Peptides against a protein of PDB entry 3OAK. Designs and how they scored, part 24

Target 1, 145 residues: chain A of PDB entry 3OAK
Amino acid sequence: DDLEQYLDEKILRLKDEMNIAAQLDIDTLNKRIETGDTSLIAMQKVKLLPKVVSVLSKANLADTILDNNLLQSVRIWLEPLPDGSLPSFEIQKSLFAALNDLPVKTEHLKESGLGRVVIFYTKSKRVEAQLARLAEKLIAEWTRP

## One batch from the design tools (peptide; made by RFdiffusion4, then SolubleMPNN)

Design b1_p11_8_s1 (from b1_p11_8, 6 letters changed)
Fold by OpenDDE base, seed 1:
Structure b1_p11_8_s1 (fold): chain B 145 residues (1-145), chain A 11 residues (1-11)
Amino acid sequence: as target 1 above (145 residues)
Amino acid sequence: SLEKEFFKEMH
C-alpha cells in the first residue's frame, strides 16, 4: 500500500546515503595516504550517524529495514578502513546497541554479511572490551536455537 | 566494498 511504499523509499534513500558516506570517507583516507596530509579527516559517517540510529530505533521500521537489506550498509560502515583502522568508537557503540533491538534472522545475516563482521569484532584485539562484549551478545542471540 | 580485504584481516 501507500504507506509500505513510502517506508521502502525512506529506507532505500538512507541506504544510499550511508553507502555514499562510506565511500567519501574511504576516498578521504586514501588521499591522506597518498599525500601524507594528516589534516584530512574522514567525518561523513559520523555526521550521518544520528539519522541512522534514529531510523534503526523505530519499531515500525523493523520489517522495512530487514526486507530492504539496510544491514548491508550497516556492515559496510563496520568494515576496516584503507589504513587498517576501525570506524570510530561512537559508530561501533551506536550500531551494536541499535542492532540489539532488531529481530534479525539468519537470512538477514547472510544477505548482508553482517554476521561475519560482528564475529570479527568479538575476536579482534583492536576493539575496545566493552564493544567486544556487545558484539558477543549479538552473536549469542543470533545463534540461539 | 572492502569485504575482500576485511576477510584477509580476519584470517
Scores: peptide ipSAE 0.027, ipTM 0.659, DockQ to the pose 0.191
Fold by OpenDDE base, seed 5:
Structure b1_p11_8_s1 (fold): chain B 145 residues (1-145), chain A 11 residues (1-11)
Amino acid sequence: as target 1 above (145 residues)
Amino acid sequence: SLEKEFFKEMH
């Protein structure tokens, strides 16, 4: 099916872009730590965020997103950074909102590792209360009968 | 269970 192939390629390209953005930000922050250059700012994920949110919000892409384990890249984007900080408020908020509308199943949480990361956000004192509540909502949805 | 495993804390 030509359409299915097109959608797979689209999601796989985004997955690659997300992984690259995450690694570039990690590299930037590691260099910031090594050099003490506080002018180095990790911006790659923030720049790509609108595209990520756009894709995650499209109902016709849900199966392709889940089948290609795009949630692994979402998990990577939510992980703590080398300097111990968390991704920006906007990244957290946008991703939690987008995840709320996806038909995520247990198998997707397992293969992506997303469940562990979101649980972290429900417990960490570094997370804003508003975002902790969003994370809690996701956990409740994923564990409901 | 698989569910318990993916909900373990990161650290």
Scores: peptide ipSAE 0.033, ipTM 0.660, DockQ to the pose 0.133
Fold by OpenDDE base, seed 3:
Order: sequence, then C-alpha cells, then structure tokens
Structure b1_p11_8_s1 (fold): chain B 145 residues (1-145), chain A 11 residues (1-11)
Amino acid sequence: as target 1 above (145 residues)
Amino acid sequence: SLEKEFFKEMH
C-alpha cells in the first residue's frame, strides 16, 4: 500500500546516502595516502550517523530495514578503512547498540555479510574492550539454538 | 564451535 511504498523508498534513499558517505570517506583516505595531505579527514559517515541511528531505532521500520537489506550498508560502514584503521568509536558503538534491538535473522546476516564482520570485532585487538563485548553479545544472540 | 557453525550458516 501507500505507506509500505513510502517506507521502502525512505529506507532505500538512506541506503544510497550511507553508501555514498562510505565511498566518499574511502576516497578521502585514499587521497590522504596518495598525497600525504594530513588535513584530509574522512567525516561523511560521522555526519550522517545521527540519521542512521534515528532510523535504526524505530520499531515501525524494522521490517522495512531488514527486507531492504539496510544491514548491507551497516556492514559496509563497519569494514576496515584503506589506511587500515577501523571506523570511529562512536560509529561502532552506535551501530552495535542499534543492531541489538533489531530482530535480525540468519537470512539477513547472509544477504548483508554482517555476521562475519561482527565476528571480526570480537577477535581484533584494535577494538576497544567495551565494543568487543557488544560484538560478542550480538554473536551470542545470532547463534542461539 | 559456534564460529564454525555460524560460518556454515553464513554461506
């Protein structure tokens, strides 16, 4: 119906915005590496984060979020950056918190690739202990019999 | 292991 179509379009627009933000940050960091210009700072994801968190926190959007594979864009945001660094502490914390409230199923993990990325966060020594614990909690929930 | 089984299901 009209509402379902509206919600689908809303989530798909956000996916585009998230993917663009991720690519712009990658481009910025690649240019930083190539030129040595340390004034280049990747900020596009951080700027968009409040909007992402707002959408992920809305219970009435859960089905639309999962059906449209928004988790793929979440996975992209969690991937290591060209300089080998991880996304900011705030991005990790906010996304892990938001994921904890979503009814994520195995099929969603498969189509997004999110499961393996979160497992990475449980193992990496570069991840803050607090965030590693959040990642562990997610994995435990997703692997429940 | 949990990880092994999780990876299986991720494929």
Scores: peptide ipSAE 0.029, ipTM 0.657, DockQ to the pose 0.093
Fold by OpenDDE base, seed 2:
Structure b1_p11_8_s1 (fold): chain B 145 residues (1-145), chain A 11 residues (1-11)
Amino acid sequence: as target 1 above (145 residues)
Amino acid sequence: SLEKEFFKEMH
């Protein structure tokens, strides 16, 4: 129906925006590495984060989020950056919190690759302890019998 | 296990 179509389009637009933001940050960091200009800061994901969190937090969008594989873009946002660093503390914290409230199923984890990334956060020594604990909580929830 | 299924090294 009209509402369903509207919601699909909304999520697909956000998905595209997220992917663009991720790529722009990658480009910025690559340029920083190439030029040595430490004033170059990757800010696109951070700028878009409030919108992402807002969408992920809406219960009425859960099915649309999952059906359109928005979690693939969430996975992309969580991946390490060109300089080997991880996304900002706030991005990690906000996304883990948002994921905790979504009815994520095994099929969504597989089609998005999110499961592998979150497991990485449970094992990496570069991750803040409190964020590792959040990742562990997600894994525990997703692997429940 | 699902954990093993999802495991992959990052970078």
Scores: peptide ipSAE 0.032, ipTM 0.674, DockQ to the pose 0.088

Design b1_p11_8_s2 (from b1_p11_8, 7 letters changed)
Fold by OpenDDE base, seed 1:
Structure b1_p11_8_s2 (fold): chain B 145 residues (1-145), chain A 11 residues (1-11)
Amino acid sequence: as target 1 above (145 residues)
Amino acid sequence: SEGIEFYKEMH
């Protein structure tokens, strides 16, 4: 199926782009720590965020997203950074909103590690209350009988 | 950092 192959390749390309963006931001922050240059700012994920949100919102891509473990890259984007900070408020808000509309199953949570990072957001004192509530909502949905 | 260690402990 040509369409299925096209969609797989599309998602896998995005997954690669997301992973690269995450690594570039990590490299920037590590350099900031090493040099003390506070002008160094990690912005690669923020720049790519609109594309990520657009893809995650497409109903016709849901199966492809889940089958190719794109949620692993979503998990990576949500993880704490080298300086101990969290990704931007906008990244957190946008990703939690997008996740709410995906038919995520237990197997997807296990293979991506997404469940663990979202639980982290329900417990961390660094997270805004509004976003902690969104994380709690997701956990409640994923743990339903 | 504290946040990183907390997250690692959850793995």
Scores: peptide ipSAE 0.173, ipTM 0.797, DockQ to the pose 0.440
Fold by OpenDDE base, seed 4:
Structure b1_p11_8_s2 (fold): chain B 145 residues (1-145), chain A 11 residues (1-11)
Amino acid sequence: as target 1 above (145 residues)
Amino acid sequence: SEGIEFYKEMH
């Protein structure tokens, strides 16, 4: 199906873009650590975030998102950064909100590793309380019988 | 960092 193929390719392209953005931010922060140049700021994910949110919010893309394991890239975006920091508050908030509206199943959690990172957010002292609560809500939804 | 290690040490 042409539409399905188009949507698959769209999501896969976004997945690649997300992974690249994540890596660029990691590289930036590693360089910041190595050089001490405090002017180096990781902003690639933040710049791409509106596009990510836009895609994740589209109900008609839910199946494509899940089938293509875009959640792996979401997981990557949520992981702790080289300097020990977490992704920006806005990234966390936006992604958790978007995840709340996706019909995420156990298989998606396994193939993406998303469950693990969200659990991390329920436990980390570096996470804002409101986002920890959102993470807890997601875990509860994903683990209920 | 502490956060990274915490995450890595999880399941």
Scores: peptide ipSAE 0.173, ipTM 0.796, DockQ to the pose 0.446
Fold by OpenDDE base, seed 3:
Structure b1_p11_8_s2 (fold): chain B 145 residues (1-145), chain A 11 residues (1-11)
Amino acid sequence: as target 1 above (145 residues)
Amino acid sequence: SEGIEFYKEMH
């Protein structure tokens, strides 16, 4: 099917872009630590965030998103950074909101590692209260009988 | 950092 192939390619391109953005930010922060150059700021994920949110919000892309394990890249974006910081408040808020509207199944959580990182956000003292509550809501939904 | 190590322990 031509449409299915087009959608797969679209999601796989975004997945690649997300992974590149994450690695570039990691490299920037590692260099900042090594050199002490405080002018180095990790901005690649933030710049790409609007595109990520746009794709995650489209109901017609849900199956393609889940089938291609885009949630692995979402997990990567949520992981703690080399300097010990967490991704920006906006990234956390946007991704948690988007996840709330996706029909995530147990198999998707396992293949992406998303469950573990969201649990981390329920336990971390560095997470804003409102986002911790969103993380708890997601975990509750995913663990329902 | 504490956060990274904590997450790695959970993973």
Scores: peptide ipSAE 0.180, ipTM 0.804, DockQ to the pose 0.420
Fold by OpenDDE base, seed 5:
Structure b1_p11_8_s2 (fold): chain B 145 residues (1-145), chain A 11 residues (1-11)
Amino acid sequence: as target 1 above (145 residues)
Amino acid sequence: SEGIEFYKEMH
């Protein structure tokens, strides 16, 4: 119906925005590495984060989020950056928190690759302890019988 | 570091 279509379009637009933000940050950091210009700062994801969190936190959008594979963009946002760093603490914290409230199923993990990146966060020594615990919690929930 | 290279190795 009209509402479903509206919600689908909303989520698909957000996916696009998220993917663009991720790529812009990657480009910025690559240029920073190449030129040594420390004034180049990747902040596109951080700027968009409030909107992402707002969408992910709405229970009425859960089905639309999952059906449109928004989790693929979430996975992209969580991946390590060109300089080897991880996305900001706030991005990690916000996304893990939001994921905890979504009814994520095996099929969603497969089509998004989210499970793999979250496992990475359980193993990385560069991840803050509290976030590693959140990642572990997610993995435990997703592997439940 | 164990960042991007480690993640790539996991795939």
Scores: peptide ipSAE 0.182, ipTM 0.808, DockQ to the pose 0.506

Design b1_p11_8_s3 (from b1_p11_8, 5 letters changed)
Fold by OpenDDE base, seed 2:
Parts: C-alpha cells; structure tokens; sequence
Structure b1_p11_8_s3 (fold): chain B 145 residues (1-145), chain A 11 residues (1-11)
C-alpha cells in the first residue's frame, strides 16, 4: 500500500546515502594517503550517523530495514578503511547498539554479509575491548538455537 | 554454528 511504498523508498534513500557517505570517506582517505595532506579527514559517515541511528531505532521500520537489506550498508560502514583503520569508535558503538535491538535473522546476515564482519570485530586486536564485547554479544544472540 | 560458518568465510 501507500505507506509500505513510502517506507520502502525512505529506507532505500537512506541506503543510497549511506553508500555514498562510505565511498566519499574512502575517497578522502585515499587522497590523504596519496597527497600526505593530514588535514583531510573522513567525516561523511560521522555526519550521517545520527540519521542512521534514528532510523535503525524505529521499531515500525524494522521489517522495511531488513526487507530492503539496509544491513548491507551497515556492513559497508563497518568495513576497514583504506588506511587500515577501522570506523570511528562512535560509529562502531552506535551501530552495534542499534543492531542489538533489531530482529535480525540468519537470512539477513547472509544477504548483507554483516555476520562475517561482526565476527571480525570479535577477533581483531585493533578493536577496543568494550566494542569487541558488544560484537560478541551480537554474535551470541544471532547464533542462539 | 553460524559463528563458525562466518569465521570460515573470513579465513
């Protein structure tokens, strides 16, 4: 119906915005590496983060989020950056918190690749202990029989 | 388990 279509379009727009933000940050960091200009800071994801968290926190959007594979864009945001660094502490923390409240199923993990990425956060020595624990909590929930 | 499956995909 009209509402469902509206919500689908809303989520799809956000997915595009997230993907663009990720690419712009990648471009910024690649340019930083190429030029040595340390004043270049990747800020696009951070700027968009409040909107992402707001959407992910809405219970009435859960089905639309999952059905449109928004988790793929969440996965993209969690991927390591060109300079080898990880997304900011705040991005990790906010996304892990938001994911904890979503009714994520196995099929969503597979189609988004999110499960594999979160496993990475449980194993990486570059991840803050606090965030590793959050990642572990997610994995524990997703692997429950 | 799903965790084992995902881990294997990464390594």
Amino acid sequence: as target 1 above (145 residues)
Amino acid sequence: SLGEEFYKEMH
Scores: peptide ipSAE 0.024, ipTM 0.636, DockQ to the pose 0.137
Fold by OpenDDE base, seed 3:
Structure b1_p11_8_s3 (fold): chain B 145 residues (1-145), chain A 11 residues (1-11)
Amino acid sequence: as target 1 above (145 residues)
Amino acid sequence: SLGEEFYKEMH
């Protein structure tokens, strides 16, 4: 199917872009730590966020998103950074909101590692209360009998 | 911190 192939390629391209953005931000922050240059700011994920949110919000892409394990890249974006900080408030909020509307199954959580990361956000004292509640809601939904 | 330990675990 031509449409299915097109959608797969679209999601795989985004997945690659997300992974590159994450690595560039990690490299920036590692360099900041090594050099002490506080002018180095990690901005690649924030710049790409609107595109990520746009894709995650499209119902017609849900199957393609889940089948291609885009959630692995979402998990990567939520991981703590080398300097011990967490991704920006906007990234957390946007991703948690988008995840709430996806038909995520246990198999997707396992293959992406997303479940473990979201649990982290329910336990961390550094996470804003508003976002911790969103994370808790996701965990509750995913662990329903 | 939990975040630091988490990062070390993931990377």
Scores: peptide ipSAE 0.031, ipTM 0.652, DockQ to the pose 0.813
Fold by OpenDDE base, seed 4:
Order: C-alpha cells, then structure tokens, then sequence
Structure b1_p11_8_s3 (fold): chain B 145 residues (1-145), chain A 11 residues (1-11)
C-alpha cells in the first residue's frame, strides 16, 4: 500500500532525525564538559520537538508510530544526559502529554524501553513534581488490567 | 550505548 509505505517512511525518517538530534546534544554536552565552554548549549532536541509533538499528536499516525518503534526514539530523548541532567522541562512535558493519547501496549513498551524510562521519572528526585505525576499517570494507564 | 548510560543513571 502506497500510503502505508509513505507513512512508514515518514516515521522512520523522523526516528532518524530524533536520534541524530539526541546524539548531537550528547556531543555538545560532552564537549561542554570536556572544554568547560559554558556557551555550548544542547538545543537540537528542543528545535525538533515541535515536529515530534506534531507527529505524535496525529491520530492517523498512531499505528505507524507504534509499528515502527518511534517510541524508542522517544525513550532516547527522555534519557539522562552526559552531565547527569535530564532533558528540558518542555521536552518532558510535551512527550508525556503526547504519550497519553497513544494506544501504547506492553509490546511497545518492551521493544522501546519506554516503560522503564517513564518509571524512572516517577521515582527520580530530579524530576519536577508535575512531570512525575504525568509519568505516574502513564504508568497507571499502561499497567491497568 | 545510550541505554547503558541511562542504566547507570537509574542505578
């Protein structure tokens, strides 16, 4: 099916873009640590975030998103950074919000590792309380019988 | 890997 193929390719391209953005931010922060240049700021994920949110919010893309394991890239974006910090508040909030509307199943959580990361956000002392609550809500939804 | 790095942060 041409449409399905188009959508698959679209999501796969986004995955690549997300992964590249994550790596670039990691590289930036590693360089910041290495050089002490505090002017180095990781901005690639933030710049791409609107596109990510837009895609995640499209109901017609839900199956494509899940089937192509875009959630793996979402997980990557949520992982702690080299300096020990967490991704920006906006990234966390936007992703948690977007995840609420996706029909995420156990299999998707396993293949992406997203479940583990979100659980981390429910427990971490470095996470803003409101975001921890959002993470808790997701876990509750994903684990309900 | 990123996963490994995350694992270190989680534990």
Amino acid sequence: as target 1 above (145 residues)
Amino acid sequence: SLGEEFYKEMH
Scores: peptide ipSAE 0.025, ipTM 0.632, DockQ to the pose 0.192
Fold by OpenDDE base, seed 1:
Structure b1_p11_8_s3 (fold): chain B 145 residues (1-145), chain A 11 residues (1-11)
Amino acid sequence: as target 1 above (145 residues)
Amino acid sequence: SLGEEFYKEMH
């Protein structure tokens, strides 16, 4: 199926772009720590966020997203940064909202590691209360009998 | 991963 192959390639390209953006931001922050240059700001994930949200919101891409483990890249984007800080408020909010509309199953949580990261957001005192509640909602939905 | 490490510390 040509369409199926096209969609797979589209998601895999986005996955690669997301991983690169995350690594570039990590590199920027590591350099900031090493040099003390506080003018260095990690912006790659924020720049790519609209595209990520757009793709995650497409109902016709749900199966392709899950089958290609795009959630692994979502997990990476949610991980704490080298300086111990968390991704921006907008990244957290947008991703939690997008995840709410995906038919995520236990197998997807395991292969991506997303479950453990979202649980972290329910427990961390550094997370805004509004976002902690969104994380709790996701966990509740994913653990339903 | 960093997320897993932080989760373990918080758990």
Scores: peptide ipSAE 0.035, ipTM 0.672, DockQ to the pose 0.213

Design b1_p11_8_s4 (from b1_p11_8, 6 letters changed)
Fold by OpenDDE base, seed 5:
Structure b1_p11_8_s4 (fold): chain B 145 residues (1-145), chain A 11 residues (1-11)
Amino acid sequence: as target 1 above (145 residues)
Amino acid sequence: SLEIEFFKEMH
């Protein structure tokens, strides 16, 4: 129906915006590595983060979020950057918090790759302990019988 | 790939 189509378009637009933001940040950091220009700062994901969090927090968007595999873009945002670093503390914290309230199922984890990435955050020594605990909470929730 | 790096750090 009209509402369903509207919601699909909303989520698909955000998904596209998220993917673009991730790629722009990757491009920025690659250029920084190539040129040595330390003034190049990747900020596209950080700028878009409030909108992402807002959408993920809407209960009425949960089905649309999951059906359109927005979690794939969430996974992309959590992946390591070209310089080997992880996304900002704020991005990690905000996304883990938002994911906690979504009715994520096994099929969503498989099609997005999110499960594997979150497990990474439970094991990586580069992750802050506070955020590792949030990741562990998600894994526990998703693996509950 | 980034996925491969994730896997390596997971073990």
Scores: peptide ipSAE 0.035, ipTM 0.680, DockQ to the pose 0.157; fails the geometry check
Fold by OpenDDE base, seed 3:
Structure b1_p11_8_s4 (fold): chain B 145 residues (1-145), chain A 11 residues (1-11)
Amino acid sequence: as target 1 above (145 residues)
Amino acid sequence: SLEIEFFKEMH
């Protein structure tokens, strides 16, 4: 119906915005490495984060979020950056918290690749202990019989 | 792709 169509379009627009933000940050960091210009700072994802968190927190959007594979864009935001670093502490914390409230199923993990990325966060020594524990909690929830 | 880059980072 009209509402479902509206919500689908809203989530699809957000996916595009998230993907663009991720690519712009990658481009910035690649240029930083290439030129040595340390004044280049990647902040597109951070700027968009409040909007992402707002959408992920809305219970009435859960089905639309999962059906449109928004988790693929969440996965992209969690991937390591060209300089070998991880996304900011705030991005990790906010996304892990938001994921904890979504009714994520195995099919969503597979189609988004999110499962593998979160497992990475449980093992990496580059991740803050607090966030590693959040990642572990997610994995435990997703692997329950 | 970004996914391929991530895989390379992990391995």
Scores: peptide ipSAE 0.027, ipTM 0.652, DockQ to the pose 0.188
Fold by OpenDDE base, seed 4:
Structure b1_p11_8_s4 (fold): chain B 145 residues (1-145), chain A 11 residues (1-11)
Amino acid sequence: as target 1 above (145 residues)
Amino acid sequence: SLEIEFFKEMH
């Protein structure tokens, strides 16, 4: 119906925006590596983060979020960057918090690849302990009977 | 089970 279509389009637009932001940050960091220009800072995801968090926090959007595989873009945002660094602390924290409130099922984890990435955060020595614990909480929730 | 499916995907 009209509402479902509207919500789908809204989420798909955000998904595109997220993917673009991720790619722009990747491009920035690749250029930083190539040129050595340390003034190049990847900020696109951070700039978009408030909108992402806002959307992810809306209970009425949960089904639309999951059905449209927005979690794939969340996964992309969580992946290590070209310079080997991880996304900002704020991105990690905000996304983990938002994920905690979503009724994520195995099928969503599979189609998005999010499960593997979050497991990475439970194991990586580069991840802040606080965030590793949040990742562990997610894994525990997703693997509960 | 969900747990089995999850681990199967993760491994």
Scores: peptide ipSAE 0.028, ipTM 0.656, DockQ to the pose 0.105
Fold by OpenDDE base, seed 2:
Structure b1_p11_8_s4 (fold): chain B 145 residues (1-145), chain A 11 residues (1-11)
Amino acid sequence: as target 1 above (145 residues)
Amino acid sequence: SLEIEFFKEMH
């Protein structure tokens, strides 16, 4: 119906915005490496984060989020950056918190690749202990029989 | 481990 179509379009637009933000940050960091200009700071994901968190927190959007594979864009946001660093502490914390409230199923983890990325966060030495614990909690929830 | 369990679930 009209509402379903509206919600699909809303999520697909956000998905596109997230992917663009991720790519722009990658471009910024690559340019920083190439030029040595330390004033170049990747901020696109951080700027968009409040909108992402807002959408992910809406219970009425859960089905639309999962059906349109928005979790693929969440996975992209969690992947390491060109300089080997991880996304900001705030991005990690906010996304892990938001994921905790979504009814994520195995099929969504497979089609998004999110499961493998979250496992990475449980064992990386570069991840803050607090965030590693959040990642572990997600894995525990997703592996519940 | 949780990691092993998750891999089994994902494959």
Scores: peptide ipSAE 0.028, ipTM 0.660, DockQ to the pose 0.061

## One batch from the design tools (peptide; made by RFdiffusion4, then SolubleMPNN)

Design b1_p12_1_s1 (from b1_p12_1, 6 letters changed)
Fold by OpenDDE base, seed 1:
Structure b1_p12_1_s1 (fold): chain B 145 residues (1-145), chain A 12 residues (1-12)
Amino acid sequence: as target 1 above (145 residues)
Amino acid sequence: MVEVPKTHELEE
């Protein structure tokens, strides 16, 4: 119906915005590596984060979020950056918290690739302990029979 | 997709 179509379009627009933000940050960091200019800082994802968290927290959007594979963009935001660093502490914390409240199923993990990335966060020694625990909690819930 | 260390497939 009209409402469902509106919600689909809303989520797809956000998905596009997230993908653009991720690419802009990658471009910034690649330029930083190429030029040696340490004043170049990737900030696009952090600027968009409040909007992402707001959408992910809305129960009435859960089905639309999952059906449109917004989790693929969440996965992209969590991936290591060109210099090998991880996204900001705030991005990790906010996304892990938001994911905890979504009814994520196996099919969503497979089509988004999110499962493999979150497992990485449970194993990496570069991740803060409190965030590793959040990642572990997600994996435990997603692998529950 | 950015290279991430290989992990075992999730078992649900």
Scores: peptide ipSAE 0.027, ipTM 0.646, DockQ to the pose 0.097
Fold by OpenDDE base, seed 2:
Structure b1_p12_1_s1 (fold): chain B 145 residues (1-145), chain A 12 residues (1-12)
Amino acid sequence: as target 1 above (145 residues)
Amino acid sequence: MVEVPKTHELEE
């Protein structure tokens, strides 16, 4: 119906915006590495983060989010950056919090690759302890019988 | 995009 189509388009637009933001940050950091210009800061994801959190937090969008594989873009946002760093503390914290409230199923983890990435956060010594614990909580939830 | 180090897959 009209509402369903509207919601699909909304999520697909956000998915595209997220992917673009991720790529722009990658480009910025690559340029920073190449030029040595430490004034170059990757800010596209953090600029878009409030919108992402807003969408992920809406219960009425859960099915649309999952059906359109928005979690693939969430996975992309969580991946390491060219300089070896991880996304900002706030991005990690916000996304883990949002994921905790979504009815994520095994099929969504597989089609997005999100499960593997979150496992990484449980193992990495570069991750803040509190965020590692959040990641562990997600893994425990997703692996429940 | 940088690949995350490979880990074992989640059990179903």
Scores: peptide ipSAE 0.028, ipTM 0.658, DockQ to the pose 0.102
Fold by OpenDDE base, seed 3:
Structure b1_p12_1_s1 (fold): chain B 145 residues (1-145), chain A 12 residues (1-12)
Amino acid sequence: as target 1 above (145 residues)
Amino acid sequence: MVEVPKTHELEE
């Protein structure tokens, strides 16, 4: 119906915005590596984060989020960056918190690749202990028999 | 897509 179509379009627009933000940050960091210009700072994801969190927190959008594989864009935002760094603490914290409230199923993890990325966060020594615990909590919930 | 370290797939 009209509402379903509106919600689908809303989520698909957000996916596009998220993917663009991620690519712009990657481009910025690649240019930083190539030129040595340390004034180049990747900020596009951070700028968009409040909107992402707002959408992920809305219960009425859960089905639309999962059906449209928005988790793929979440996975992209959590991936290691060209300079070897990880996304900001705030991005990690906000996304892990939001994921904890979504009814994520195995099929969503597989189609998005999110599961393997979160497992990485449980193992990496570059991740803050607080966030590693959040990642472990998610994995425990997703692997429950 | 940025390369992510290899991990085992999650079990159902």
Scores: peptide ipSAE 0.027, ipTM 0.644, DockQ to the pose 0.105
Fold by OpenDDE base, seed 4:
Structure b1_p12_1_s1 (fold): chain B 145 residues (1-145), chain A 12 residues (1-12)
Amino acid sequence: as target 1 above (145 residues)
Amino acid sequence: MVEVPKTHELEE
């Protein structure tokens, strides 16, 4: 219906925006590596984060979020950056928190690849302990029978 | 997609 279409379009637009933000940050960091210009700072994801969190927190959008594989973009945002660094603490924290309230199922994890990435956060020594615990909590929830 | 270290698959 009209509402479903509206919500789908909303989520798909956000998904696109997220993907663009991620790519822009990747491009920025690649250029930083190539040129040595330390003034180049990847900020596109951080700038978009409030909108992402806002959307992820809306209960009425949960099904649309999952059905449109927005979690793929969430996964992309959580992936290591070209310089080997991880996304900002704020991104990690906010996304893990938001994910905790979504009714994520195995099928969503598989189609998004999010499961493997979150597992990475439980293992990586580069991840803050607090965030590793949040990742562990997610894994625990997702592995429940 | 950015390279991510290999991890164990999520077990159900």
Scores: peptide ipSAE 0.027, ipTM 0.649, DockQ to the pose 0.111

